Peptides against a protein of PDB entry 3JWR. Designs and how they scored, part 353

Target 1, 323 residues: chain A of PDB entry 3JWR
Amino acid sequence: TRELQSLAAAVVPSAQTLKITDFSFSDFELSDLETALCTIRMFTDLNLVQNFQMKHEVLCRWILSVKKNYRKNVAYHNWRHAFNTAQCMFAALKAGKIQNKLTDLEILALLIAALSHDLDHRGVNNSYIQRSEHPLAQLYCHSIMEHHHFDQCLMILNSPGNQILSGLSIEEYKTTLKIIKQAILATDLALYIKRRGEFFELIRKNQFNLEDPHQKELFLAMLMTACDLSAITKPWPIQQRIAELVATEFFDQGDRERKELNIEPTDLMNREKKNKIPSMQVGFIDAICLQLYEALTHVSEDCFPLLDGCRKNRQKWQALAEQ
Target 2, 298 residues: chain A of PDB entry 3JWR as posed
Amino acid sequence: TRELQSLAAAVVPSAQTLKITDFSFSDFELSDLETALCTIRMFTDLNLVQNFQMKHEVLCRWILSVKKNYRKNVAYHNWRHAFNTAQCMFAALKAGKIQNKLTDLEILALLIAALSHDLDHRGVNNSYIQRSEHPLAQLYCHSIMEHHHFDQCLMILNSPGNQILSGLSIEEYKTTLKIIKQAILATDLALYIKRRGEFFELIRKNQFNLEDPHQKELFLAMLMTACDLSAITKPWPIQQRIAELVATEFWEQGDQVGFIDFVCTQLYEALTHVSEDCFPLLDGCRKNRQKWQALAEQ

## One batch from the design tools (peptide; made by RFdiffusion4, then SolubleMPNN)

Design b2_p28_4_s2 (from b2_p28_4, 15 letters changed)
Fold by OpenDDE base, seed 5:
Structure b2_p28_4_s2 (fold): chain B 323 residues (1-323), chain A 28 residues (1-28)
Amino acid sequence: as target 1 above (323 residues)
Amino acid sequence: LDGLFAGRNEKTAKLLEEEFKELLELAE
């Protein structure tokens, strides 16, 4: 395609020029081409292209394929969300110094997972999929959409001309896919809530050890969630704008719940209760976000900007809730 | 680190977690 030719021929700017190492990064001003260039730079600067002998054209095609498999009619869970998740992962690995704690296969898997974790998202949550008796709900009992996202990821990775993992041995390939699956599934907040207590307790007791395979897996899951939720850490103008996108998508679901399922939506999904957004954001930060970024900062102090951003946005949302 | 290591009110955190879990269960 013309898009592929343009991307493959383009000079890829440095990570510094693209600002993709910044925790404060925003994609709002970037074109789709620029987001693809940023993604190439992430793979290159993490040494993934060299270490796994990726062909440039294949990587370009894969990126475009991933982007194409996000829906444009979804307000929040689109390519830009996946791209921002991957950018936060890149920033956490580079600026946050987490790269030195992980293997090349783990880094490869996390970056692919971050870009792929919401593939073909429909703008509705697992509860809606289940209650609407969607065919996907018959395939999976738990983490319905996350299983679907992984299936889409696997489909793309195995598609002709998109096989960025062709340079891996069979064992490396199997290991990478296992980590990708675990990372995508970890983005189900229900699983996060279930697992986070173990992680926080290990940190609290100073027993956290990345050399333990189980603890490594747990850490990768927590890191994925931290990147997936990273909008809450952004500078206030960016956070507020993203919160509007999230609210739009949730309200669209709530409207569908009323119309299609004849149910009253929860406050989170209820357009009539938009005035509750600030207080709900404070609750979300306190219940889900703060402890995660505190624990992550304990593992790597260079991740502090994520925690600091989360704290600042809590204050901003609290001030709005008091009005 | 104020929440995890420096005396976050565990009771308040649990209440908020339960409230948010309910929201997630309703939304998931």
Scores: peptide ipSAE 0.019, ipTM 0.439, DockQ to the pose 0.044; fails the geometry check
Fold by OpenDDE base, seed 3:
Structure b2_p28_4_s2 (fold): chain B 323 residues (1-323), chain A 28 residues (1-28)
Amino acid sequence: as target 1 above (323 residues)
Amino acid sequence: LDGLFAGRNEKTAKLLEEEFKELLELAE
């Protein structure tokens, strides 16, 4: 395609030029081509292209395929969300110095997972999928959408001309897919809530050890969530804009719940309760986000900007809630 | 981000932890 030719021929700017190592990064001003260039840079600077012998054209095609398999009519869970998740992962690995704590396969898996974790997202949560009796709800009992996202990821990875993992041994490939699956499934917030207590307790007791395979897996799950939720850490103007996108998608779901399912939406998905957004954001930060970024910062102090951003945004949302 | 509707307070989060214990096997 013309898009592929343009991407494959383009000079990829440095990570410094693209600012993709910054936790404060914003994609708002980036074209789709620039997001793809950023993604190439992430793979390159993490040594994934070299270490796993990726062909440049194949990587370009894969990126464009991933981008294409996000829906354009979804307000938040689109390519830009996946891209921002991956950028946060990249920043956490580089600026946050987590790269040195992980294997190359883990890094590869996390980056692929971050980009792929919401593939073909429909702008509705698992609860809606279940209540609507969607065919996917018959295939999976839990984490319905996350299983679907992984299936889409696997489909793309195996598609002709998109096989970025072709340079891996069979064992490396199996390991990578396992980690990708776990990482994508970990983006189910229900799973995060379930597992976070163990992680926080290990941190609290100073017993956290990445050499333990179980703890490593737990950490990768927590890191995925930290990147997935990283919008809450962004500078306030960025946070506000992203919160509006999230609210739009949630309100769209709420409208569908009323129309299609004949149910009253929760306050979070009720457009008539827009005035509750600030207080709900404070509650979300307190219940879900703060402890995660605190724990992550404990693992790597260089991740502090995520925690600091989260705290600052909490204050901003609290101030709005008091108006 | 799935589950944001249910997990906005600590109490609800704890309830979800109990409900989703079976999901731990997904991470193995």
Scores: peptide ipSAE 0.020, ipTM 0.463, DockQ to the pose 0.067; fails the geometry check
Fold by OpenDDE base, seed 1:
Structure b2_p28_4_s2 (fold): chain B 323 residues (1-323), chain A 28 residues (1-28)
Amino acid sequence: as target 1 above (323 residues)
Amino acid sequence: LDGLFAGRNEKTAKLLEEEFKELLELAE
């Protein structure tokens, strides 16, 4: 395609020029082509292209295929969300120095997972899929959409001309796919809530050890959630704009719940309760976000900008809730 | 570790967690 030719022939700017190592990064001014260039830079600077012998054209095609399999008519869970999740992963690995704690296969898996974790998202959550009796709800009992996202990821990875993992041994390939699956499934907040207590307790007791395979898996899951929720850490103008996109998508779901399912939406998805957004954001930060970024900062102090951003946004949302 | 466990009223934090968990269980 013309798009592939343009991407493959383009000079890829440095990570510094693209600002993709910054926790304060925003994609709002970037074209789709520029987001693809940023993604190439992430793979290159993490040494994934060299270490796993990726062909440049294959990587370009894979990135474009992933981008194409996000829906454009979804307000928030689109390519830009996946791209921002991957950028936060990249920043956490580089600026946050998490790269030094992980294997190359784990890094490869996390980056692929971050880009792929919401593939073919429809702008509705698992509860809606279940209540609407969608065919996917018959295949999976829990984490319905996350299983679907992984299936889409696997389909793309095995598609002709998109096989970025072709340079891996059979054992490396199996390991990578296992980690990708676990990482995508970890983006289900229900699973995060179930597992986070174990992680926080290990940190509290100073018993956290990344050499333990179970603790490693747990950490990768927590890191994925931290990147997926990273919009809450952004500078206030960026946070506010992203919160509007999230609210738009949630309100669209709530409208569908009312019309299609004859269900009264929750406050979070009720357009008529827009005035409750600030207080709900404070609640979300306190219940879900703060402890995660505190624990992550304990694992690596260089991740502090995520925690600091989250705290600052809590103050901003609290001030709005008091008006 | 002081920020994670000492900086919050544990009772208030637990209440907020329970309320938000219920919300998420209904929404997810």
Scores: peptide ipSAE 0.019, ipTM 0.438, DockQ to the pose 0.044; fails the geometry check
Fold by OpenDDE base, seed 2:
Structure b2_p28_4_s2 (fold): chain B 323 residues (1-323), chain A 28 residues (1-28)
Amino acid sequence: as target 1 above (323 residues)
Amino acid sequence: LDGLFAGRNEKTAKLLEEEFKELLELAE
């Protein structure tokens, strides 16, 4: 395609020029082409292209294929969300110095997973899919959408001209796919809630050890969630704008719940309750976000900007809730 | 390590967690 030719021929700017190592990064001013260039830079600077012998054209095609398989009519869970998740992963690996704690296969898997974790998202949650008796609900009982996202990820990875993993051995390939699956499934917040207590307790007791395979898997899951939720850590103007996109998508679901299912939506998805957004954001930060970024900062102190951003945004939301 | 749990009221945290668990089950 013309888009592929343009991307493959383009000079890729440095990570410094693109500011993709910054935790304060914003994609708002970037074109789709620039987001693809940023993605190439992430793979290159993590040594993934070299270490796994990726062909440049194949990588470009894969990135464009991933981008194409996000829906454009979804307010939040689109390519820009996936891109921002991957950028936060890149920043955590580089600026947060987590790269030094992981294998190349784990880094490869995490970056692919971050970009792929919401593929073909429909702008509705698992509960809606279940209650609407959608065909996907017949395939999976739990983490319905996350299973679907992984299936879409596999489809793309195996599509002609998109096989970025063709340079891997059979064992490396199997390991990578396992980690990708685990990482995508970890973005189900229900699984996060279930598992986070073990992670926090290991850190509290100073028993956390990345050489333990189970603890490594647990850490990768927590890191994926931290990147997926990273909008809450952004500078206030960026965080506000993203919160509006999330609210738009949730309100659209709530409207569909009323119309299609005859269900009264929860406050989170109720357009008429938009005045509760500040207090709900405070609650979300306290219940879900703060402990995660605190724990991540204990694993690597260089991740502190994520925690600091989360704390600052909590203060901003609290001030709005008091008005 | 004390910072991880410093300043949190366990009761409030549990209540918020339960409230958001229900919301998240609907949202995820």
Scores: peptide ipSAE 0.020, ipTM 0.431, DockQ to the pose 0.045; fails the geometry check

Design b2_p28_4_s3 (from b2_p28_4, 19 letters changed)
Fold by OpenDDE base, seed 4:
Structure b2_p28_4_s3 (fold): chain B 323 residues (1-323), chain A 28 residues (1-28)
Amino acid sequence: as target 1 above (323 residues)
Amino acid sequence: LEGLFAGRNEKTLEMLREEFEELKRLAA
């Protein structure tokens, strides 16, 4: 395609020029082409292209295929969300120095998972999918969308000309797919809530050990969640804009719930309760985000900007909730 | 909390609500 030719021929700027190592990174001013260039840079600077012998054209095609399989009519869970998740992963790996704690296969899997974790997201939650009796709800009982996202990821990875994993051995391929699946499923916050207590307790007791395979898997899950939620850590102007996108998508679901399912939406999905957003954001930060970024910062102190950003945004949301 | 967790089934939302209310009680 013309888009592929343009991307494949383009000079890829440095990570420094693209600012993709910054935890404060924003994609708002980037074109779709620039987001694809950033993604190429992430693969390159993580040595994934070299170590796994990726063909440049195949990587470009894969990135464009992933981007194409995000819906454009979804306010938040679109390519830009996946891209920002991957950028946070890249920043955590590089600036946060987590790269040194992981294998190349784990890094490969995490980056693919971050980019793929919301593939074909429909702008509605698992509850809506279940209540609407969508065919996907018949295939999966739990984490319906996350299973679908993984299936889409697998489909793209196996599509002709998109096989970025073709340089891997069979065993490396299997390992990578296992980690990708676990990482995508970990973005179900239900699983996060279920598992986070074990992670926090290991940290609290100073018993956390990445050489333990179970603890490694647990850490990768927590890291995925930390990147998926990283909008809450961004500088306040960026945080506000992303919060508006999230609210838009949730209100659209709430409107559909009223119209299609004849149910009253929850406060978070209720357009009429927009004034509760600040207090809900404070609650979200306290209940979900703070402890995660504290624990992550304990694993790697260089991840502190995520925690600091989260704390600052809590103060901003609290101030708005008091008005 | 409910909306960020809206991608979750009702049980997950309920769990999150319960945890949120518990956290509120612990913070009070």
Scores: peptide ipSAE 0.015, ipTM 0.393, DockQ to the pose 0.087; fails the geometry check
Fold by OpenDDE base, seed 2:
Structure b2_p28_4_s3 (fold): chain B 323 residues (1-323), chain A 28 residues (1-28)
Amino acid sequence: as target 1 above (323 residues)
Amino acid sequence: LEGLFAGRNEKTLEMLREEFEELKRLAA
C-alpha cells in the first residue's frame, strides 16, 4: 500500500527527538505516520529488531496492521490508547531502567502486548458484552475482551507479511506468545484486583525477587496495568483531555445500556452525572492507581515520575470535586 | 467541607468497589 511504502521509506527520528523516553509524553499533535515512526523507534532502541532479526518492511506492515485493527469510531480504546500504553512501557523500560531487569524475550512480548492489548475493542466493557449475550461471551467465560484481543494479536502475527517473530526459534516463539497472552489478560482490571495484593505484600516484606518465575510473571502483569492506566500520571492538561475521552466512551456505553438492555447505568457511565467525574477520579486514583505506582517505584526508583504525576492529578481532581 | 468531601470520596470508593466486585464475579 502507499501507506506502507511511505512508512518503510521514511527516516525514523531519534527517541530524543520524538521524546518517547519521557513519562510526560503526549501523542495529541502526532499524525498516524508519526505514531508508527515512534513505534519503529521503540523496537529499534530496545534492540528487538537486531536481536530477533526483524525485517524492516515486515515490522512496518505489522505496525500498520495493528493500527488498522483498532476501531476509529471508539472514543478511547483505539490505536492512540494502545500507542500511549506502548510508549509508557518504553519509557518505563528505558527511563525507568526496567529494561535491565528483564530478558529480551520479555521486553519483546511486553511491547507487542502493549500495542495489541485492546485490538478490535468495541468501546464496551466485559460486563456489557456478557449482559448483551454477545457471541464473544459464548466463546470466553471470563476476561472476554482480553481473550479476543489476544486472538486478534495472534491472527495478525501469523498473517502473511506480518510475521515479525519469524526469526525466533520454536522455543523462543512459544515463550513469547505465552508472555504476550499473560500480559494482555493482565489488563483485565478484575485480574489486577485479584493479584495485586500478592505483589504489594512481596514489596512490603522486601521479599520481591524477579529471579522467581512466578514473581516475574506477577511483575509483568503489574507493569502492563501500570502502563495501561498511565493516562492518570500525565501532566494535568493531558490527563484532563484523556479523561474526557474515557468519559465519552463510558457515557456511550451507558446510553446503550439504557436503550438496548433497559438498565440504569452506573454513575461512571451515566451522562447525567458528569459533575461526579472529579470525585470518581479521586476514588479511582485511591482505589486502583496509587498503590500500584508506589510499588512500581519501589522496584525501580526511576519510575517515580509516574507516582508523582498520579499524586499531582489526585490533588487537581480533589480541588475540582470540592467546587 | 471536609466531611462532605470525605463522604463523596467514600461513596465513590464504594461505587467503584461494587463495580470491581461485579467485574471479579464475571472474571471468576
Scores: peptide ipSAE 0.017, ipTM 0.417, DockQ to the pose 0.092
Fold by OpenDDE base, seed 3:
Structure b2_p28_4_s3 (fold): chain B 323 residues (1-323), chain A 28 residues (1-28)
Amino acid sequence: as target 1 above (323 residues)
Amino acid sequence: LEGLFAGRNEKTLEMLREEFEELKRLAA
């Protein structure tokens, strides 16, 4: 395609030029091509292209395929969300120095997972999928969409001309896919809530050890969630804009719940309760986000900007909730 | 480390209960 030709021929700017190592990064000013260039840079600077012998054209095609398999009519869970998740992962790996704690296969898996974790997202949560009796709800008992996202990821990875993992051994390939699956499934916030207590307790007791395979898996799950939720850490103007996108998508779901399912939506998805957004954001930060970024900062102090951003945004949302 | 656990405000959890309890059921 013309898009592929343009991407493959383009000079990829440095990570510094692209600012993709910054936790404060925003994609709002970037074209789709520029987001793809950023993604190439992430793979390159993480040494994944070299270590796993990725062909440049194949990587370009894969990125474009991933981007294409996000829906354009979804307000938040689209390519830009996946891209921002991956950028946060990249920043956490580089600026947050998490790279030094992980294997190359884990890094590869995390980056692929971050980009892929919401593939073909429909702008509705697992509850809606279940209640709507969607065919996907018959295939999976839990984490319905996350299983679907992984299936989409696997489909793309195995598609002709998109096989960025073709340079891996069979063992490396299997390991990578396992980690990708686990990482994508970990983006189910329900699973985060279920598992976070163990992670926090290990940190509290100073027993956290990444050499333990179970703890490694747990950490990767927490890191995925931290990147997935990283919008809450962004500078306030960015946070507000993203919060509006999230609210739009949630309200769209709520409207569908009323119309299609004859259900009254929860406050979070109720357009009529827009005035509760600030207080709900404070609640979300306190219940979900703060502890995670505190814990992540304990694993690597260089991740502090995520925690600081989250705290600052809490203050901003609280101030709005008091108005 | 005190900050790691200070954020378990019951009021905060209650406010989000409608959204997150359903998620928890799906993860069980």
Scores: peptide ipSAE 0.015, ipTM 0.392, DockQ to the pose 0.058
Fold by OpenDDE base, seed 1:
Structure b2_p28_4_s3 (fold): chain B 323 residues (1-323), chain A 28 residues (1-28)
Amino acid sequence: as target 1 above (323 residues)
Amino acid sequence: LEGLFAGRNEKTLEMLREEFEELKRLAA
């Protein structure tokens, strides 16, 4: 395609020029082409292109295929969300110095997972899919959408001309797919809530050890959630704009819940209760976000900008809740 | 580490539990 030719022929700017190592990064001013260029730079600077012998054209095609399989009519869970999740992963690996704690296969899997974790998202949560008796709810008992996202990821990875993993051995390929699956499934906040207590207890007791395979898997899951929720850490003007996109999508779901399911939506998804957004954001930060970024900062102190951003936004939301 | 394990506001936690109750049921 003309888009592929343009991307494959383009000079890829440095990570410094693109500011993709910054935790304060915003994609609002970037074109779709520029987001694809940023993604190429992430793979290159993590040594993934060299270490796994990726062909440039195949990588370009894969990125465009992933982007194409996000819906444009979804307010928040679109390509820009996946791109920002991957950018936060890149920043945590580089600026946060987590790269030195992981294998090349784990890094490869995390970057693919971050870009792919919401593929074909429909702008509705697992609860809606279950209550609407959607066909996907018959395939999976829990984490319905996350299983679907992984299936879409696997389909793209095996599509002609998109096989970025073709340079891997059979064992490396199996390991990478296992980690991708675990990482995508970890973006289900229900699974995060279930597992986070074990992670926090290991940190509290100073028993956290990345050489333990179970603890490694647990850490990768927590890191994925930290990147997926990273909008809450952004500078206040960026945070406000993203919160508006999230609210738009949630209100659209709430409107559908009323119309299609004949149920009253929760306050989070109720358009008539938008005045509760500030207090709900404070609640979300306190119950879900703060402990995660505190624990991540304990594993790597260079991740502190995420924690600091989260604390600053809590203060801003609290001030709005008091008006 | 003390901040990580500091007590959270119970009212705030209750509010969030109500909003995410359906999400917890899917993990079960």
Scores: peptide ipSAE 0.023, ipTM 0.393, DockQ to the pose 0.055; fails the geometry check

